# Ledger of designs, part 40: peptides against a protein of PDB entry 3EFO

Target 1, 262 residues: chain A of PDB entry 3EFO
Amino acid sequence: SQLADLYKSCETDALINFFAKSAFKAVLHQPLKVIREILVNQTAHMLACYRKNCASPSAASQLILPDSMKVLPVYMNCLLKNCVLLSRPEISTDERAYQRQLVMTMGVADSQLFFYPQLLPIHTLDVKSTMLPAAVRCSESRLSEEGIFLLANGLHMFLWLGVSSPPELIQGIFNVPSFAHINTDMTLLPEVGNPYSQQLRMIMGIIQQKRPYSMKLTIVKQREQPEMVFRQFLVEDKGLYGGSSYVDFLCCVHKEICQLLN

## One batch from the design tools (peptide; aimed at target 1 S61 L65 D67 H254)

Design b2_p15_4 (made by RFdiffusion4)
Pose (drawn by RFdiffusion4):
Structure b2_p15_4 (pose): chain A 259 residues (1-239, 243-262), chain P 15 residues (1-15)
Amino acid sequence: SQLADLYKSCETDALINFFAKSAFKAVLHQPLKVIREILVNQTAHMLACYRKNCASPSAASQLILPDSMKVLPVYMNCLLKNCVLLSRPEISTDERAYQRQLVMTMGVADSQLFFYPQLLPIHTLDVKSTMLPAAVRCSESRLSEEGIFLLANGLHMFLWLGVSSPPELIQGIFNVPSFAHINTDMTLLPEVGNPYSQQLRMIMGIIQQKRPYSMKLTIVKQREQPEMVFRQFLVEDKGGSSYVDFLCCVHKEICQLLN
Amino acid sequence: PSQHIFDMDTQSWID
């Protein structure tokens, strides 16, 4: 009968999986604007209820989120940014209908990765003694012109290359000497390489391991290349609203529920 | 209950 126990026991990934499927089913029944509004308001409602009933007294300038829901807003914003609940500029209906379908079948492990892609820094890789590098936030702010990154959501795998990308690596991977020597349209498996091209292929394997679909590798050269598609998977950035924007929005309506 | 606080003025998390 206590609300504190309800919140202390929640799982964001499980909640995100439900909201996503619930919203994706509703796409075939209601205006998308109506669906997004329900999502945002339900999110503000859950948090406002915790604020007025469980949270110890705190200043109004603060937005209080339970530990069980620490990353719920970030993921909810990712759902709202997703092309299924978004619109016409680019992204075919065939792409939307397809992604809407893929999510309807997903388990928790799949939906977590689908809505929050995994961004791995590759240029800072520890040679032959690896075990998959620490992940980095899904934002351009964590990309470096000197860096090479791996981004995966379970369906796509992007190998991102910065402009001042170390030629040493571009050689040990693409077998070519320089950055401007790589052609994106040749997105096939590169072998050779003794320390790195192997350590990279090692992590590309470990990533695919538990994943049902074999991912489509897409190489991205930084500055004005196909990168426009890649930017979509940096879900923390604006690309809908940014993570911070959404957080700023939820607080407004939480306050609107004046308590 | 354990909780996290986000300050709207500074747009940052409080430790």

Design b2_p15_4_s1 (made by RFdiffusion4, then SolubleMPNN; from b2_p15_4, 8 letters changed)
Fold by OpenDDE base, seed 2:
Structure b2_p15_4_s1 (fold): chain B 262 residues (1-262), chain A 15 residues (1-15)
Amino acid sequence: as target 1 above (262 residues)
Amino acid sequence: TSHVLYDMETQSWLS
């Protein structure tokens, strides 16, 4: 069917780019609450239409997504939790304006990375491999106290270190004997020169490649105060300023779809 | 059409 073909040809990254720019444009003349409601409604309507016209019957407790839109909800939730669409006093008008303008100029690839960061378990690096480690979901549940993770969203880069990070890796990256000796004020990694350090630098270089902005590196130690900033980029988790977790958002979307189909 | 399922009760993706 024509409708089925439409969903097959749909690309979530392009949709998110469109929705983001549309929403961020609307911020100038519509209340934030209305904008958020429109985004949720549009998402629900698209998915409801698919369920009604394209999907086989399934249990009422199941959310059905076309393959082309399987990640639409997670990206939409990220968009909804962006500071531009939040009315919180903790967020400055300058920050909102800045991020708004950035997104308005972003291409599809840039906005995709911006809304859903790349989170890499670099403690699993094979120094002999030229491949990037497989990205993990942006959630605290994917972190480990023994791990070291690199997060990048095209604007910021974070190197997160668990409290139990292997001393040998810490030595390899920072040339210090322990976690406690890591200086989080640094914005550049030391040139230690060992294979692990070189591999990490390569990965960082690949991530930075083809990005329009130079990403500032922030070193984050687990359980220190700056980790709170890092946690805001774990976009599948519940947001600090009232944003929903990915799971909660799925429930919300599912409920809305069911209401539309009843 | 190819699609994915998420079970709201189990909070898990179905294969």
Scores: peptide ipSAE 0.345, ipTM 0.887, DockQ to the pose 0.937
OpenDDE base, seeds 1, 3, 4, 5: peptide ipSAE 0.309, 0.329, 0.287, 0.322; ipTM 0.868, 0.879, 0.859, 0.878

Design b2_p15_4_s2 (made by RFdiffusion4, then SolubleMPNN; from b2_p15_4, 8 letters changed)
Fold by OpenDDE base, seed 3:
Structure b2_p15_4_s2 (fold): chain B 262 residues (1-262), chain A 15 residues (1-15)
Amino acid sequence: as target 1 above (262 residues)
Amino acid sequence: TPEVRFDMETQSWLE
């Protein structure tokens, strides 16, 4: 069917860009609550239409999506949790205005990265390979106390260090003997010069490449206070300001779809 | 048509 073909060809990243800009434009004239409701409704309607007209048979307890839209819910949740669409007094008007303006000028690729950061397990680096490590999902559940992760969203870059990070990697990156010796006040990695350090710097360079803004590097130690800021970018988790986790949002969307179809 | 399914009971994606 024509609808089936449409869903097959759907470009989720472009849709998210569109939804983001539309919502952020509407902020000037519509209540935030209404905008959020519209976004949820639009998501539910699209997926309800698919379930009704295109989807293969599935249990009522299952949320079914075409493969082309498999990441739509997570991006929509990220959009809904963005400070521009939140009514929390903790968020300054300036910050809201700033991010609004940024997104309004972002292309598809930029907005995709902005809403869903890259989280790379750099502790798994093969110094003999030029291939970037595969990104993991932006959730605390994907972190490891023994791991080192690089997170980037086009505006910020974080190097997260587990409390049990391998000393050899710590030495390789920071030229210090242990986790405790790492200075988190630095915004630049030292030029240690070993293959691992060079590989990490290369990866950081690749991530920075073709991005409109220079990403400031923040070193984050697990269980230290600044980690709270880092966790804000683990977008699949619950938000600090009451935003839903990815799983909770999936349930919410499913519920609304069921309401539309029943 | 490739599809993905999330099970609400198990709260997991089906393989």
Scores: peptide ipSAE 0.654, ipTM 0.963, DockQ to the pose 0.902
OpenDDE base, seeds 1, 2, 4, 5: peptide ipSAE 0.644, 0.647, 0.639, 0.642; ipTM 0.962, 0.962, 0.961, 0.962

Design b2_p15_4_s3 (made by RFdiffusion4, then SolubleMPNN; from b2_p15_4, 9 letters changed)
Fold by OpenDDE base, seed 3:
Structure b2_p15_4_s3 (fold): chain B 262 residues (1-262), chain A 15 residues (1-15)
Amino acid sequence: as target 1 above (262 residues)
Amino acid sequence: TEHYLYDMETQSWVE
């Protein structure tokens, strides 16, 4: 059907960019609650239409997503959890204004990365390969105490180290003998010069490439206080300020869809 | 497949 073809051609990143800018524009004239409701309703309506007209029958307990919108809910949840759309006293007016302005000027690629960071398991690096490691989902469930991960959202860059991260990698990256010796106050990696360090720096360079802003690097140790800031960028998890996890949001959207179709 | 299924009961994607 023509409708099915439309869904096939849909690009989630473009939609999120559109929704983000529309919502952030609306913030100036509409209550945040209304804006959030509109976003959820729009998401539900699109998916309800697909379920009704394009998808094969399935159990009522199942959420159906077209291939082109596989990641729509997760991005939408990220948008809903953005400080611009949150009515929390902990968030300063300046911060809201800043992020609003940033997103309003972002292209599709920029907004995609902004709302859903790139999280790379750099502990799996092959020094002989020029390819970037495959990104993992932005959730604590994808982290490991034995791992080292690089997170970037176009504005910030984090290097997260598990408490049991390999000493040889720590030595390779920081030129220190152990996890305990890593100084998290530094914002630059030392130029150790070994293949692993060089590869990591290359990856960081690739991530920084063609980005409009220089990303400040923050070194984060697992179980230390600054990890809390890092965890805020694990966007599939439950938000610090009461935002839903990805799973919870899926359930929410599913309920809305069911209400629309019943 | 042209679409993905997420089961709310099992909270997992249907393979």
Scores: peptide ipSAE 0.399, ipTM 0.902, DockQ to the pose 0.807
OpenDDE base, seeds 1, 2, 4, 5: peptide ipSAE 0.353, 0.368, 0.355, 0.343; ipTM 0.887, 0.891, 0.886, 0.882

Design b2_p15_4_s4 (made by RFdiffusion4, then SolubleMPNN; from b2_p15_4, 7 letters changed)
Fold by OpenDDE base, seed 3:
Structure b2_p15_4_s4 (fold): chain B 262 residues (1-262), chain A 15 residues (1-15)
Amino acid sequence: as target 1 above (262 residues)
Amino acid sequence: TSHVLYDMETQSWIP
């Protein structure tokens, strides 16, 4: 159908950019609660329309998404959980203003990365390959105590280290014998010079390329206090300030869709 | 039309 073709051509990254800018513009003259409701309703309406007109019948317990919009809900949830749209006293007005202005000037690629960070399993690097490791979902469930992960959202870069990270990799990256010896106050990796270190630096360089801002590196050890900041970028998980997990948001959207179609 | 399914009961994607 014509409608099906429209959904096929839909690009989630462009949509999230549009929704973000629209919402952030509306913040100046609309209550945050209203803006959030509008975003949820718009999401539900789009998906309800697809279900009604394009999708084959399925069980009532199933959420149906066109392939082109399969990641729309996760991005929408990220947008809804952004500090600009939250009415929490813990968030300063300056921070809201800052992030609002940033997003208002972002292109599609920038906003995509901003709302959904790139999380790379660095511990899986093949020093003989020039390819970047495949990104994993931004959730704690994708981390491992034995792993090392690089997270970037265009503004910040984090190197997360599991408590059981391989000593050989720690040595390769930091030139120290163990996890305990890693200095998390560093904002730059040491120049170790081995192939693994060089490849990691290359990857970091690639990530930094074509980004308008220089991303400061934060080294994070699992189970240390600074990890709490890092966890805020695991956007599929439950937010610190009342934001829902991705799964919970899916359930919410599904309920709204059902209400629209009943 | 290609689509994906998420089952709310099982909390899993259906290919």
Scores: peptide ipSAE 0.321, ipTM 0.879, DockQ to the pose 0.908
OpenDDE base, seeds 1, 2, 4, 5: peptide ipSAE 0.308, 0.316, 0.295, 0.307; ipTM 0.869, 0.872, 0.864, 0.874

Design b2_p15_5 (made by RFdiffusion4)
Pose (drawn by RFdiffusion4):
Structure b2_p15_5 (pose): chain A 259 residues (1-239, 243-262), chain P 15 residues (1-15)
Amino acid sequence: SQLADLYKSCETDALINFFAKSAFKAVLHQPLKVIREILVNQTAHMLACYRKNCASPSAASQLILPDSMKVLPVYMNCLLKNCVLLSRPEISTDERAYQRQLVMTMGVADSQLFFYPQLLPIHTLDVKSTMLPAAVRCSESRLSEEGIFLLANGLHMFLWLGVSSPPELIQGIFNVPSFAHINTDMTLLPEVGNPYSQQLRMIMGIIQQKRPYSMKLTIVKQREQPEMVFRQFLVEDKGGSSYVDFLCCVHKEICQLLN
Amino acid sequence: SVSPEEVEVVVESVD
């Protein structure tokens, strides 16, 4: 009968999986604007209830989120940014209908990765003694002109290359000497390489391991290339609203529920 | 009234 126990026991990934499927089923029944509004308001409602009933007294300038829901807003914003609940500019209906379908079948492990892609820094890789590098937030702010990154959501795998990308790596991977020497349209498996091209292939394997679909590798050269597609998977940035924007929005309606 | 730009986020444990 206590609300504190209800919140202390929640799982964001499980909640996100439900909201996603619930919203994606509703796309075939209601205006998308109506669906997004229900999602945002339900999110503000859950948090406002915790604020007025469980949270110890705190200043109004603060937005209080339970531990169980620490990353719930970030993920909810990712759902709202997703092309299924978004619109016309680019992204075919065939792409929306397809993604809508893929999510309807997903387990928790799949939906977690689908809505928050995994961004791995590759240029800072420890050679032959690896075990998959620490992940980095899904934002352009964590990309470096000197860096090479791996981004995966379970369906797509992007190998991102910065402009001042170390030629030493571009050689040990693409067998070519320089950055401007790589052609994106040749997105096939590169072998050779003794320390790195192997260490990279190692992590590309470990990532695919538990994943049902074999991911489509897409190489992205930084500055004005296909990168426009890649930017979509940096879900923390604006690309809908940014993570911070959404957080700013939820607080407004949480306050609107004046308590 | 609190401006949205001045909002702080606090994560609270549930006891």

Design b2_p15_5_s1 (made by RFdiffusion4, then SolubleMPNN; from b2_p15_5, 4 letters changed)
Fold by OpenDDE base, seed 3:
Structure b2_p15_5_s1 (fold): chain B 262 residues (1-262), chain A 15 residues (1-15)
Amino acid sequence: as target 1 above (262 residues)
Amino acid sequence: SVSPEDVEVLVEEVE
C-alpha cells in the first residue's frame, strides 16, 4: 500500500532534521510548551497511523515501530530535551540562540550527531587495531568507574574518566601517575607519544573530520562537579532539569498512541 | 533496567 511504502522508505534522520528545524523556527512565535506538545503529537500520530494501517497485529502493551523508524523515539526525545525547546538554567539565552541557529543550518548527518552524541569506550582500545571502538548508548548505565569514554556531538567533545580508570591509561594519555593528578582545566591532550596516546588522538581526529566546527575538548572526572555538564549529553537518561528518559518517553508515546486509537 | 510495566517495543519490517 501507499502508506506501507511510505513507512518502509522513511528516513528517520531526515525526519528528525525536519522536525528540529521546524520546531526551532516555531520558537520565534510559539510557546515552548506548545511546540513540545506538537512534536509529541506528531510522533504519536505517525506511529498511530502505522499501527492502524500497516503494523502486524500485536498486544496493546506493545509499541510497534517500523524498522525505518526504530530510532525515531530516541531522537525525538533528544529533540524534546534540547535546551532550545526545554530551557535549562545553566544555559544562557545567547547559547540557546546560538544552538538554534546552528541547527537551522545543519544537514542531516550533523543534526543526527548533535542530537545523539557518539559515546566511545576508549579504555577498550586495542592499539594494534585500526578499528574504532563501537559506540555505546548515551546513558550512565553504559559508563563504568573503570572506564574512559569519549563523547562528541559535533560541537563539544568530552573525555570522561571513571574514578577507577586504569592508571596505566591515565599515564598514557596525560603523563600523570593517577586520576587525582589529572588537570581538568586543560582543553588539549598532551603529546605523550605512546601508541595509546597516538591512537586516541587519531580517534579524536576522525571524529573531528568533516565537522564544520572545531570541538573543544573538556576533560571530565567522575563525581566532580563538571561531570554534571557531561551528564546532560547522556540523552537517554532522565534530565536533571526535566525531560524524560528514553524509556519514559516510550511510555509517553505509547500512551498517546493508545489514546488516539482507543 | 526496564520495569515490568514498561512498554515493550517491537520493531518490524514493513511489507
Scores: peptide ipSAE 0.334, ipTM 0.814, DockQ to the pose 0.472
OpenDDE base, seeds 1, 2, 4, 5: peptide ipSAE 0.328, 0.332, 0.329, 0.329; ipTM 0.813, 0.811, 0.811, 0.814

Design b2_p15_5_s2 (made by RFdiffusion4, then SolubleMPNN; from b2_p15_5, 8 letters changed)
Fold by OpenDDE base, seed 3:
Structure b2_p15_5_s2 (fold): chain B 262 residues (1-262), chain A 15 residues (1-15)
Amino acid sequence: as target 1 above (262 residues)
Amino acid sequence: SVPASDVKVLVEEVE
């Protein structure tokens, strides 16, 4: 069927790009609450239509997604939680306007990274391997006190350090003896010159490649104040200012779909 | 790309 073909060929990243630009344009003319409601409704309607017309029979308690849209909800939640659509007191009007304009000009790949950051467990790096570490979900649950993580969203880059991160890695990256000695005011990693440092720099370089903006590095220590900013990029977690966790959003979408189909 | 969800949802291929 035509609908089946549509869902089969759907590209979630392109769809999110479209939704983002549409929503961000609407910000100029409509209340944020209305825009968010529209986005949720559009998502629910799209998925309800799929369930009604294309999906295999399943229990009403289950959320059914076509494979092409398996990550649609998580991206949509990220969009809904973006500072352009969900105002945050720490974000100035100018910054919000800036981000809005940036997204309006972003391609699909850029917007994908922008809404869902890449979070890499760099403490697991094999210095002998040329492969990048596998990205983990953007959630606090994926962090570890013993770990070191690199987060990038195309605009910002963060190096998050667990309170119990290995001293040898700290020494390797920062050339200091311990976590306490790390200067978080640095925006550049020192050129220590050891294999681990070189590997990390290479990874950072790869992440920076083909990005239109140079990502400023922010070093973040776990349990220090700046970590709060970092946590805002853990987009699957519950937001500080009203944004839902991914799990909660799934429940919300599911309920709305059920309402549409009942 | 986004890693696989920890939330159990039914993901199916469209025929």
Scores: peptide ipSAE 0.231, ipTM 0.795, DockQ to the pose 0.286
OpenDDE base, seeds 1, 2, 4, 5: peptide ipSAE 0.166, 0.135, 0.103, 0.251; ipTM 0.744, 0.788, 0.711, 0.803; seed 5 fails the geometry check

Design b2_p15_5_s3 (made by RFdiffusion4, then SolubleMPNN; from b2_p15_5, 7 letters changed)
Fold by OpenDDE base, seed 1:
Structure b2_p15_5_s3 (fold): chain B 262 residues (1-262), chain A 15 residues (1-15)
Amino acid sequence: as target 1 above (262 residues)
Amino acid sequence: PVAPEDVKVLVEEVK
């Protein structure tokens, strides 16, 4: 069917880019609450249409996503949680304007990375492998006190270190004996020269490749104050300024789909 | 990033 073909060919990353730019344009003439409602409504309508016309039979309680749009909800929630669309006085006008302008100029690949960062478990690096480590979901639940993680969203790069991160890795990365000795004021990793350090630098280089902006590196120690900034990029978690967790958002979307179909 | 383990979501290929 024509609808089936449409869903088969859907490019969610392009769609999210479109929704983002449309929404960020709309903020100039529509209330933020209305814009957010429209975005949720659009998401629900698209998925409801699929459920009604294309999806395999299943229980009404089951949320069904077409493969081509399987990541639509998570990216949509990330969009909804962007400071531009949040009605919070804690967010400055300048920050809103800055973020708005950034996204308005982003291509599809840029916006994809911007809304959903890469979170890489660096502590699992195989120095003999040329492959990037598999990214984990952007949630605190995926972090470990024993781990070291690299987060990048095209604009910022964070190196997060657990309080119990391996001393040998700390030595390998920073040339210091322990977690306590790490200087978080640095924005560049030292060139230690060992295989692990070189591998990490290679990964960082790959992430930086073909990005329009040079990502500033921030070193973050777990449980220190700057970690709070880092945690804002764990986009699947509940946002600081009222944004829903991804789980909660899925429930919301599912509920709205059910309302549309029943 | 489709869904967390604790969220039941069915992803299917469009027929």
Scores: peptide ipSAE 0.458, ipTM 0.924, DockQ to the pose 0.373
OpenDDE base, seeds 2, 3, 4, 5: peptide ipSAE 0.406, 0.420, 0.401, 0.431; ipTM 0.905, 0.917, 0.901, 0.918

Design b2_p15_5_s4 (made by RFdiffusion4, then SolubleMPNN; from b2_p15_5, 8 letters changed)
Fold by OpenDDE base, seed 4:
Parts: C-alpha cells; sequence; structure tokens
Structure b2_p15_5_s4 (fold): chain B 262 residues (1-262), chain A 15 residues (1-15)
C-alpha cells in the first residue's frame, strides 16, 4: 500500500531533524506545553496510523513500531527533554538560546548525534582493530563501575571512568597508577604513546571527524560532581529535571495510540 | 519484542 511504502521509506533521523527545527521555531510564539503536546501527538498519530493500516495483528498491549521508526520514540523523547523545550529555570537562558540556535542550523546527521549521543565502551577496545567499539544505549544501566566510556554528542565529549575501572587502562590512558590519581581538570589526554592510548586517540579523532564543532573533552570520574553533568546525556534515563525515561515515554505513547484507535 | 515495565514493544519490518 501507499502507506506501507511511506513507512518503509521513512527516515526517522530526518523526521527528528524536522520536528526539532519546527519545535524550536515554535518556541518563539507558542507555549512550551503546547509544543510538547504537539510533538507527542504527532508521534502518536504517526504510529497509530501505522498500527491501523500497516501493522500486523497484535495484542493491544503491544506497541508496534515499524523498523524504519524503531528509534523514533527514543529520539522524540530526547527532543522533548531538551532544554529548549523544557525551559527549566535551572537552565540558563543563554544555554537554551545557544542550543536552539545550534539545532536550527544542524543537518540531519548532526541533530541525530546531538539528541542521542554515542556512548562507547572503550574499555573493550581492541588495540589491534581499527573498528570502533559498538555504541551502547545511553543509560546508566549500560555503564559499569569497571568500565570506561566515551560519550560524544557532536558538541561535547566525555570520558567517563568507573570507580573500579582497570588500573592498567588508567595507566594506559593517563599514565597514572590509579583512579584516584586521574586529574579531571584536564581537557586533553596525555601523550602516553602506548597502543591503547593511541587507539583511544584515534577513536576520538574519528568521532571528531566531519563534525562542525570541536568537541571539548571532559574527564569524568564516577561518583564525583562532574558526573552529574555527564548523566544528563544518558538520555534514555529519567531526566535530572523531571523528564521522562525512554520506558516511561513508550508507555505514554502507547496509551495515546490506544486512545486514538479505540 | 522488547519488554517494558508496562508496554511490550515490537519492532517489525514494514510489509
Amino acid sequence: as target 1 above (262 residues)
Amino acid sequence: SVPSSDVKVLVEPVT
């Protein structure tokens, strides 16, 4: 069917880019609450239409996503949780304005990365491989106290270290004997020169490639103050300022779809 | 399908 073809060819990243820019334009003349409601409504309508016209028969308890839109809800939730649309008093006007302006000029690829960061388990790096490690979901549940993770969203880069991260990796990256010795004030990794260090630097370079902005590196130790900032980028989790987790958002979307169809 | 707390999510190919 025509609808099936439409959903099959759907480019979710392009849709998110469109929704983001539309919403961020709308903030100038519409209440934020209305904008958020519109976004949720649009999401629900798109998925309800699929459920009604294209989806295979399934139980009402199921949220059915076409493959092309499998990441639509998570990205939409990220958009909804963006400071531009939340306008929380804890977020400075300057930051809100800055992010709004940035997104308004972002291409599809940039906005995709911006709303849903890459979170890479670099503690699993194979120094003999040129391949990037597979990204994990942006959730605390995917972190490990024994792990080291690199997060990047096109604007910021974080190197997160678990409290029990391997000393050998710490030595390899920072040339210090332990977690406690890591200086989190640095914005550049030291030139240690070992294979692991070089591999990490290459990965960071690859991530930086073809990005319009130079990403500032922030080194974050688990359970230290800067981790709070880092956790804001774990976009599938509940937001610091009350934004919904991805799971909660799925429930919300599902309910709205059901309301539309029943 | 991927279970959620209250919703089961099914991702399917468009046919």
Scores: peptide ipSAE 0.325, ipTM 0.788, DockQ to the pose 0.512
OpenDDE base, seeds 1, 2, 3, 5: peptide ipSAE 0.310, 0.298, 0.309, 0.298; ipTM 0.795, 0.793, 0.809, 0.800

Design b2_p15_6 (made by RFdiffusion4)
Pose (drawn by RFdiffusion4):
Structure b2_p15_6 (pose): chain A 259 residues (1-239, 243-262), chain P 15 residues (1-15)
Amino acid sequence: SQLADLYKSCETDALINFFAKSAFKAVLHQPLKVIREILVNQTAHMLACYRKNCASPSAASQLILPDSMKVLPVYMNCLLKNCVLLSRPEISTDERAYQRQLVMTMGVADSQLFFYPQLLPIHTLDVKSTMLPAAVRCSESRLSEEGIFLLANGLHMFLWLGVSSPPELIQGIFNVPSFAHINTDMTLLPEVGNPYSQQLRMIMGIIQQKRPYSMKLTIVKQREQPEMVFRQFLVEDKGGSSYVDFLCCVHKEICQLLN
Amino acid sequence: SFVAYDADNNYQEIS
């Protein structure tokens, strides 16, 4: 009968999986704007209830989120930015209908990765003694012109290359000497390489391991290349609203529920 | 238990 126990026991990934499927089923029944509104308001409602009933007294300039829901807003914003709940500019209906379908079948492990892609820094990789590098936030702010990154959501795998990308690596991987020497349209498996092209292939394997679909590798050269598609998977950035924007929005309506 | 974000500090998490 205590609300504190309800919140202390929640799982964001499980909640995100439900909201996603619930919203994606509703796409075949209601205006998308209506679906998005329900999602945002339900999110503000859950948090406002915690604020007026469980949270110890705190200043109004603060937005209080339970530990169980610490990353719920970030993921909810990712759902709202997703092309299924978004619109016309680019992204075919065939792409939307397809993604809408893929999510309807997903387990928790799949939906977590689908809505928050895994961004791995590759240029800072520890040679032959690896075990998959630490992940980095899904934002352009964590990309470096000197860096090479791996981004995966379970369906797509992007190998991102910065302009000042170390030629040493571009050689040990693409077997070519320089950055401008790589052609994106040749997105096939590169072998050779002794320390790195192997250590990279190693992590590309470990990532695919638990994943049902074999991911489509897409190489992205930084500045003005296909990168436009890649930017979509940096879900923390604006690309809908940014993470911070959404957080700013939820607080407004939580306050509107004046308490 | 919870986390707090400050609106006057551009919604940065309070430690």

Design b2_p15_6_s1 (made by RFdiffusion4, then SolubleMPNN; from b2_p15_6, 6 letters changed)
Fold by OpenDDE base, seed 3:
Structure b2_p15_6_s1 (fold): chain B 262 residues (1-262), chain A 15 residues (1-15)
Amino acid sequence: as target 1 above (262 residues)
Amino acid sequence: SYVAYDAEKNFEEIK
């Protein structure tokens, strides 16, 4: 995806890994609110410094990012919205502890994927191509009722199906005639054997490759209750439990920068 | 440099 390409070209992956581990260490000794405030302040200070000392003249209303940190804010927002730093009632203490420990051992590539999932529009697959489809931004706005999307964050894998998913693709993937016939209790795709099914399985294999954990597959139908869990991985959207959308976070950071510079 | 947000124009999406 464009975002993934930009991220790889930037130094944000190492920074996010550092901030994540630092914050997760601090969880043991500092209140979560304080940790979140520190992260926001650090982000604002870094960007304020750039604006003050490095950026070309621009309108005061603009948030200017250096190329090396172009996608830093989106990942910082993801970190701030993580269940370790933003406690959610549906997440047990044990699960939070587990995720904390996992991140503490993650390399740069693992933490990158963990905080910002890969979301692939698999309905656009070309069975004759070996190329992966370009990832889209992790937002509901990028989903389509007519589409089928695969989401992976290194720990979980979701196959999201729009209510108007093409029957041909449903048949190809699940060997059932319609959306209504899809069994969401499945944790494995059936081996249908057609080119599209094989291509999808190949894509899933590539995503799973070199990941330290086997990602369990969850099939999600749009507008069904389990979709709510899936939506939590659309990290650019507004969270249900106090997390900001990426847009709102940018506004917040901009305000902080202005306060620092004025 | 990249403009991620402009208060006058709202959000400029990172491509």
Scores: peptide ipSAE 0.047, ipTM 0.676, DockQ to the pose 0.517
OpenDDE base, seeds 1, 2, 4, 5: peptide ipSAE 0.020, 0.017, 0.024, 0.031; ipTM 0.526, 0.534, 0.511, 0.643; seed 1 fails the geometry check

